# Peptides against a protein of PDB entry 6IDX, part 69

Target 1, 380 residues: chain A of PDB entry 6IDX
Amino acid sequence: KELAKLSADVTFATEFINMDGIIVLTRLVESGTKLLSHYSEMLAFTLTAFLELMDHGIVSWDMVSITFIKQIAGYVSQPMVDVSILQRSLAILESMVLNSQSLYQKIAEEITVGQLISHLQVSNQEIQTYAIALINALFLKAPEDKRQDMANAFAQKHLRSIILNHVIRGNRPIKTEMAHQLYVLQVLTFNLLEERMMTKMDPNDQAQRDIIFELRRIAFDAESDPSNAPGSGTEKRKAMYTKDYKMLGFTNHINPAMDFTQTPPGMLALDNMLYLAKVHQDTYIRIVLENSSREDKHECPFGRSAIELTKMLCEILQVGELPNEGRNDYHPMFFTHDRAFEELFGICIQLLNKTWKEMRATAEDFNKVMQVVREQITRA

## One batch from the design tools (peptide; made by RFdiffusion4, then SolubleMPNN)

Design b1_p12_7_s2 (from b1_p12_7, 7 letters changed)
Fold by OpenDDE base, seed 5:
Structure b1_p12_7_s2 (fold): chain B 380 residues (1-380), chain A 12 residues (1-12)
Amino acid sequence: as target 1 above (380 residues)
Amino acid sequence: MKVKLADLSKAL
């Protein structure tokens, strides 16, 4: 107890470290000897002293043994652990992950996000906060390949559901620390969109062009079997497609692929359009056809609007930016759906289309409409 | 993220 308190003092910490005191603390953890009277209390103080000593930055986190890591991970993985030990063990693992890529690799072998989800199913908001903090650390330090796997895993659906039900919809006020961790998790989740946001369309890629053609098919040939991809396009057919791409509101009516060469939002805009067209087909068709039938210059250009809206949403959500330590603004909506960004896009594109009509906008008013829509989204 | 260890010391 006194050691844990004194370890917060940098002068004491320096002298204690110089006396190999931290090595003694690590050995106490490594020994795992539960036979001592008041073991849990002593261990909780040992872990506190260790954290406080390491927080001075005098000793490298890389000094810790694999046995130490396994013991700490063991305290987190045990279903019945003292809350005080669990809390400190989560904090130690977070610090290890954040401070060392080598320790991240070792910890990622010993623990999974799935194991950490159990610590979210508790009434203790502090344990929940430390568990999310460790998940966030693991997500932040994961290699890109593993980040995508972590995102696609059943663990994320379950994680979102558990956070929604046990944290966000909990009967307790969310503390600032928890709100910050939820914000961080949200930012890290949206940063998975960065690759697609920065991916330029290749106008020569046939598969990508076929997506644009599918958008046209869904809008104008919704009853037509895709198997009737009719043969070699006559000049009349090419002219028909150019008209259809104009009615879809692409800027480049001849080659809509060129509209997706700008990054941001690159291919992410096409992903959003395709999602809307497939998942919310009636909404997509309605938006396109309501504007395609207009000859009064009050048509809302869907293609251009979808691209600029995707870019705007990326800017609002700070896609590709690191979490700010001072922020705690999270959106509960993003924990309700697996495709929350695409669903947000689907809501916002309807808002944009409505706002365009209400403003009686023309193509010259495009930027004004986008500004009004930005204000509507950011005030909601 | 520096979880405020100050709260850890108060819980003991």
Scores: peptide ipSAE 0.026, ipTM 0.599, DockQ to the pose 0.099
Fold by OpenDDE base, seed 2:
Structure b1_p12_7_s2 (fold): chain B 380 residues (1-380), chain A 12 residues (1-12)
Amino acid sequence: as target 1 above (380 residues)
Amino acid sequence: MKVKLADLSKAL
């Protein structure tokens, strides 16, 4: 107890570390000996003193043994551990993951996201916060190849549902520390879109061109019986498609693939358009046909608008940026849906189309409309 | 980290 309190003082910490005191604390954890009547209290103070000493940055986190890591991971994975030991063990694991890539690898072998999800189902918000903080640390330090697997795992859908039901919709006000961890988790989740945001379309890739053709088909051929594909010559077909891509509002209506060569938002804009066209088909067709039937200079170019909106949403959501320690703004909406980004796009493209009409905009007003839409989205 | 440690030290 006194040691844990004194370990917060840098002068005491320096002298205690110089006396190999931290090695004695690590050996007490490594021994695992439940022999004392007050073992849990003694261990909780030992872990507090260890954390306070390590927070001074005098000793490297790489000094810890594999036995120490296994003991700490054991306190997190065991179903009946004292709450005080569990809180400190989660905080130690978070710190180890954040400060050492070697310790990250060892910890990722000893604990699962499923074990951490069990600590979200408790009434203690401090335990919930440390559990999310450790999940965030593991996600942040994961190799790029494993980040996508962590994201696609059934664990993320379950994690989102548990966070929504036990944290966000819990009977307790969300503290600033929890709000920060929810913000961090949100940023790390949207950073998975970075690959698609930075993927350029290849104008010569037939599979990518077939997606653009599918957007045209859904907009203009959805009511057309496949029997009436007129056997009109290749030139008439090419001329029809150029007209259709103009009506879809692509900047390059001859080769719409060229509109997706700019990164950001690259292929992510095409993914959003295809999601809208397949999941919200009536909304997609309505937006496209309403602007394609206008022969006035007030048509809203859907293709261009969808690309610039996708880019704007990536900027608002900080896609590809590291989480900022000073921020705690998270959106509960993103914990309600599996495809929350694409659903947000579907709402915002309707808002853009409405705002364009209300402003009586022309192609020259495009940037002004986008600025008004940005202000509307960021105030919502 | 420091805010979390201070809360951990008070909970004992």
Scores: peptide ipSAE 0.020, ipTM 0.545, DockQ to the pose 0.103
Fold by OpenDDE base, seed 3:
Structure b1_p12_7_s2 (fold): chain B 380 residues (1-380), chain A 12 residues (1-12)
Amino acid sequence: as target 1 above (380 residues)
Amino acid sequence: MKVKLADLSKAL
């Protein structure tokens, strides 16, 4: 207890480290020896002193043994560990993951996200905060190949559901530290969209072109009696599709695939459009047909609007950026749905279409509408 | 996360 308090002083820490005191603390953890009276209290103070000593930055985190890592990971994976030991063990693992890629690799072999999710089901908000902080650290430091494994829809769904039910909908006010970790998790989750945001459409890829054709089919053929199968004339069919792609509000109505070659938002905009068309078909058809039937130059170009909205949402959500330490702005809605970004897009595209009508906008007003919509989204 | 000694000391 006294050592843990004194370890906060840099002068004491320097002298204690020079006396190999930190090595003695690590060996106490490594030994796992339950032979001492008040072992749990002694261990909790040992881990506190270790954290405080390491926070001075005098000793590299790489000094820790694999045995030490396994003991700390063991305290996090065991179901009946003292709360004080668990909190400190989570904080040590977070610090290890953040400060060393070598320690990250070793910790990622010893601990699963599933084990950390169990620590979210407790009433202690500090344990919940440290558990999310460690998940965030593991997610941040994961190599690109393993980020996709952490991104697996089931693990994310379960994690989001547990956070929603046990943290956000908990009977306790969210502290600033927890709000920050929820913000970090939100940012790291949206950074998984970066690949699709930076993926250019290949205008020659038939499978990608078939998605654009499916958007046309859903908008215009879903209500069409199959009796109006357009006759076999290839040129008439091409001219018809060019008209339909113009009615969809694509900038390039001859080859809409060209609208998705710009990154950002690349293919992510097409993913959002396809999600809207399949999951919210009535909303999609309504938005497209309301604008396709207008001859008054007040048509809202859906395709162009959806692309620029996707880009704007990526900018607002800071897709591809690192979390800012000064921010704690999280949205509970992003924990309610597996496809929360696409659902946000579906809400915002309706807001855009409404705002366009209210402003009586033309194609010349496009940027002005987008600025108004940006202000509406960022103030909500 | 910067662990405050005051928070760690209250858990004991």
Scores: peptide ipSAE 0.024, ipTM 0.603, DockQ to the pose 0.079
Fold by OpenDDE base, seed 4:
Structure b1_p12_7_s2 (fold): chain B 380 residues (1-380), chain A 12 residues (1-12)
Amino acid sequence: as target 1 above (380 residues)
Amino acid sequence: MKVKLADLSKAL
């Protein structure tokens, strides 16, 4: 107890570290000896002292043994551990993951996100906060392959559901620290879109061009069998497609692929358009046909609007930016759906189309419409 | 991001 208090003092910490005091604390944890009636309290103080001493940055986190890591991970993975031990163990693991890539690898082998999700099913918001903080640390420090796996895994769907039901819809007000961890989780989740946002379309890639053709097919030929692959289209067919791409509101009616060569939003805009067309087909067809049937200068260019809206959403959500300290602006909507970004796009494109009509906009008003839509999205 | 260690020391 006194050691844990004194460990916050840098002078004491320096002297205690010089006396190999941290090594003694680590050995106490490694021994696992349940011999004392006050073991849990002594262990809680030991873990506090260890954490406070390590916070001075005098000793590298890489000094800890695999046995120590296994003991700490054991306190997180085992059922019915003392709350005080669990909190400190989560904090130690978070610090290990954040400060050492070698410790991240070892910890990622000893604990699963599924085990951490169990700590979200409790009524203690502090435990929930530390569990999400460790999940965020693991997600931040994961290699890109594992990060995508963590993002796509049933674990994230389950994590989102558990967060939604046990944290967001909980009967308790969300504290600032929890709101910050939810914000961090959202930022880290949206940063997975950065690759697609920065991917340029190759105008010569036939598979990517076939996606644009599929958008045309869904809008104008919804009953036509996809087996009508664009065979060597006569110049009449190419001219027909140019008309259809104009009706879709692409800037380049001859080669719509050129509209996706700008990054941001690159291919992410095409992904959003395809998602809308496949998942919300009626909404997509309605938006396209409603504007394509207009002979007046008040048509909303869907293709251009979808690209600029995707870019705007990336800017609003700060895609590719690291999470900022002190921010706590989380959006509960992102815990309600697996494809929350694409669903947000689907809502916002309808808002844009509505706003365009209400403003009686023309192509010259495009930037003004986008500014109004930005204000509507950011004030919602 | 370190959840404030100051809260761990107060919970003792």
Scores: peptide ipSAE 0.028, ipTM 0.582, DockQ to the pose 0.104; fails the geometry check

Design b1_p12_7_s3 (from b1_p12_7, 6 letters changed)
Fold by OpenDDE base, seed 1:
Structure b1_p12_7_s3 (fold): chain B 380 residues (1-380), chain A 12 residues (1-12)
Amino acid sequence: as target 1 above (380 residues)
Amino acid sequence: MPVKLADLSKAL
């Protein structure tokens, strides 16, 4: 108890570390000996003193043994652990993951995200905060292959559902610390879009071109009686498709694939357009046809707008950026749906189309419309 | 503050 209090003092910490005091604390944890009458209280103070000593940055986290890691991981994985031990064990594991890639690897072998999700199903907001903080640390330090594994749709859906039901929809106000961890988790989740955002369309890939053709088909052939199959020659078909791609609002009417070669937003814009067209087909068709039937130069170019909106959303959501320690702004809607980014795109493209109409915009006003839409999205 | 992007869905 006294040691845990004194360990917050840098002068005491320095002298205690110089006396190998931290090694004594690690050995107490490693022993795992439940034989003491006050074991839980003693252990909670030992873990507190260990954290406070390590927070001075005098000793490398790499000094800890695999036995120590296994004991701490054991306190997180066991169903009947004292709340004070659990909280400190989560904090120790977070610090280990953040400060050492070697410790990250060892911890990632001993603990699953599923075990950490169980600590979100509690009424203690501090335990919930440290559990999300450790999930965030593991996500941040994961190599790309393991980030994709953490991106497993089941793990994400379960995590989002638990956070939504037990944290966001809880009867308690969300504290600043929890709001920060939710922000961090959101940023790290959106960083999974970076690959698609930086993927250029290959204009020679037929499968990617078939997606653009499917966007045309959904917009123009879904309402057309199947009897008007254009039996006319290959050149008339190419000229027809050029007209259709113009009506879709692509910048390159001849080869719309070229509009997706710019990164950001690359293929992520095409993913959003395809999602809208398949999942919200009526909304997609309406937006396209409302603008394709205009002859007044007030047509909202859907293809161009979808690309620039996807880029704008990536900028607003800071896709590819590290979380900022000073930010606590999270969006509860991103915990409500598995395809929350694409759903946000579907909302924002309707807002853009509405704003374009209200402004009576032309192609010359495009950047002004995008600025107004940015302000609308960021003020909401 | 949680930005209520959910309020955008109500404004449409």
Scores: peptide ipSAE 0.017, ipTM 0.578, DockQ to the pose 0.025
Fold by OpenDDE base, seed 2:
Structure b1_p12_7_s3 (fold): chain B 380 residues (1-380), chain A 12 residues (1-12)
Amino acid sequence: as target 1 above (380 residues)
Amino acid sequence: MPVKLADLSKAL
């Protein structure tokens, strides 16, 4: 108890570490000896003193044994552990993951995200905060190939649902520390879009061109009976597609694939358009046809607008940026839907189309409309 | 603070 209080003092910590005191604390944890009448209280103070000593940065986290890691992971994985031990064990695991890639690998083998999700179902917000912090640390330090696997759609859905029901909709005000961890989780989740945001379309890839053709089909052929496959010559077909891609509001009417060669937003813009066209088909068709039927200079170019809106949303959501320690702004909406980014795009593209009409915009006003839409999105 | 993007759904 006194040791845990004194360990916060850097002068005491330096002298205690010089006396190999931290090695004694690690051995106490490694021994696992439950034989003492006040073992739980002693262990909680031992873990507190260990954390406070390590926070001075005098000793490397790589000094810890595999036996120590297994004991700490065991306290997180066991359902009947004292709350004070659980809290310090989560914090120690977080610090180990953040400070050492070697320790990350060992911890990722000993604990699962499913075990950490169980600690979100408790009424203690500090336990919930440290559980999310450890999930965030594991996600941040995961190799790029494993980030997608950790982010599997079912684990994300379950984690999202638990956070929504037990944290966000909980009967307690969210503290700053929890708000920061929710922000970090949100940023790390949106960083999964970075690959698609940085993927250039290949104008020669037939499979990618078939997606653009599907956007055209949904907009213009969805009402046409499949019996009128026009057997008309290849040249009339090319001229027809160029007109349709102009009506869709692509900048390159001959080869719309060229509009997706800019990164950001690359292929992510095409993913958003395809989602809108398939999931919100009536909204997509309405937006396209309202602008395709205009012969006035006031057409809102859907294709160009969707690309620049996707880029703007990536900038607002900081896609591809690391979480900032000073930030605690999270959006509860992103915990309500599986495809919240694409749904946000679908809302914002309607707002853009409305704003374009209200401003009586032309193609010259495009950047001005986008600036107004940015202000509308960021004030909401 | 939670930013109320929920108000975007009310602005439509």
Scores: peptide ipSAE 0.018, ipTM 0.584, DockQ to the pose 0.026
Fold by OpenDDE base, seed 4:
Structure b1_p12_7_s3 (fold): chain B 380 residues (1-380), chain A 12 residues (1-12)
Amino acid sequence: as target 1 above (380 residues)
Amino acid sequence: MPVKLADLSKAL
């Protein structure tokens, strides 16, 4: 207890470290000897002293043994641990993950996100906060392959559901620390979009061109009489596609793939368009056909609008930016749906189309419409 | 009407 308090002092910490004091504390944890009266209290203070000593940055986190890591991970993975030990163990694991890639690898082998989710099902918001903090640390330090796996895993759906039901929809006010960790988790989740946002379309990639063709098919061929026989010459088909791509509101009617060569938003805009077309087909078809039937120069160019809206949403959500320690703004919607970004896009594209109509906009007003839509999305 | 991001977040 006194050691834990004194360990916050840098002078004491320096002297204690010079006396191999940290090594003694680590050995106490490693021994696992439950035979002492007040073992739990002693252990909680030992872990506190260890954290406070390590926070001075005098000793490398890489000094810890695999046995120590296993003991700390054991306190997190076991169902019946003292809350004080659990809290300190979560904090130690977080610090280990943040400060050492070698420790991250070892910890990622000993604990699962599923085990950490169990600590979110409790009524203690502090434990919930430390559990999310460790999840965030693991997610931040994961290699890209594992990060994507962590994102796609049943663990994220379950994590989102548990956060939604046990944290956000809880009858307790969200504390600043929890709001920050939810913000961090949100930012880290959106940063998975960065690759697609920065991926240029290859105009020569047939598979990518087939997606644009599918957008055309969904919009126009679903009502087309099968009597448009395959016998109209290749030139007439190319001319038809140019008309269809104009009606879709692409800037490049001849080669719409060129509209996706700008990064940001690159291929992410095409992903959003395809999601809208497949998941919200009626909404997609309505937006396209309402604008394709206009001869009054008040047509809203869907393709151009979708690209610029995707870029705008990436800017609003700060895709590719690191979490800021001063921010606590999280959006509950990102915990309600698996494809929340694409769903947000689907709502915002309808808002854009409505705003365009209300403003009686032309192609010259495009930037003004986008500014109004930005204000509509960002106004608290 | 402007749909706030917070209102969008409730609509999802």
Scores: peptide ipSAE 0.017, ipTM 0.548, DockQ to the pose 0.022
Fold by OpenDDE base, seed 3:
Structure b1_p12_7_s3 (fold): chain B 380 residues (1-380), chain A 12 residues (1-12)
Amino acid sequence: as target 1 above (380 residues)
Amino acid sequence: MPVKLADLSKAL
């Protein structure tokens, strides 16, 4: 107890470290020796002293043994651990992950996201915060190949559902620290969209062109009985498709694939359009057909609008940026759905279409509409 | 503060 208090002093910490005192603390943890009265209290103070000593940055985190890591991970994975030990163990693991890539690798082998999810189901918001903080640290330090696996684990309805039900919808006010960790988790999750945002469409790829053709089919052929496809010549068919791509509001109605060669938002815009067309088909068809039937130059160009909206949403959500320490603005809706970004796009494209009509916009007003829509999204 | 985008989905 006194050691834990004194360990916050840099002078004491320096002297204690010079006497190999930190090695003694690590050995106490490694031994797991439950022989002493008040073992749990002693261990909690040992872990506190260890954290306070390490926070001075005098000793490298790489000094810790694999036995120490396993012992700390054991306190996080065991179902009946003292809350005080659990909290400090989560904080130690977070610090280890953040400060050493070698320790990250070892911890990622010893701990599963599923074990950390169990600590979100408790009523203690401090435990919940440290559990999310450790998830965030693991996500941040994961190599790019493993980030997708963690994304898949987060896309597992379980983590989001648990956060939503036990943290966000909890009967307690969300503290600033928890709000920050929810923000961080959100930013790290949206950063997985960066690959698609930076992927250029290949105008020569037939499979990618077939997606654009599917958007056309859903908008214009969904009511047409497959029996009435007139066998009219290839040239009339190409001219018809150019008209359809114009009605879809693509900038390049001859080759819509060219609209997706700019990054950002690249293929991510096409993914959003396809999601809208398949999952919210009635909304998609309504938006496209409402604008395709206008001859008054007040048509909202869906294709162009969807591309620029996708780019705007990436900017608002800071896709490809690291989380900022001063921010705590999380969006509860992103914990409600598996495809939260695409659902946000589907909401915002309807808002854009409404705003376009209300403003009586023309193609010249496009940037002005987008600015108004940005303000509407960011003030919500 | 958490931005209630849920309020956007109710306002549409």
Scores: peptide ipSAE 0.016, ipTM 0.574, DockQ to the pose 0.025

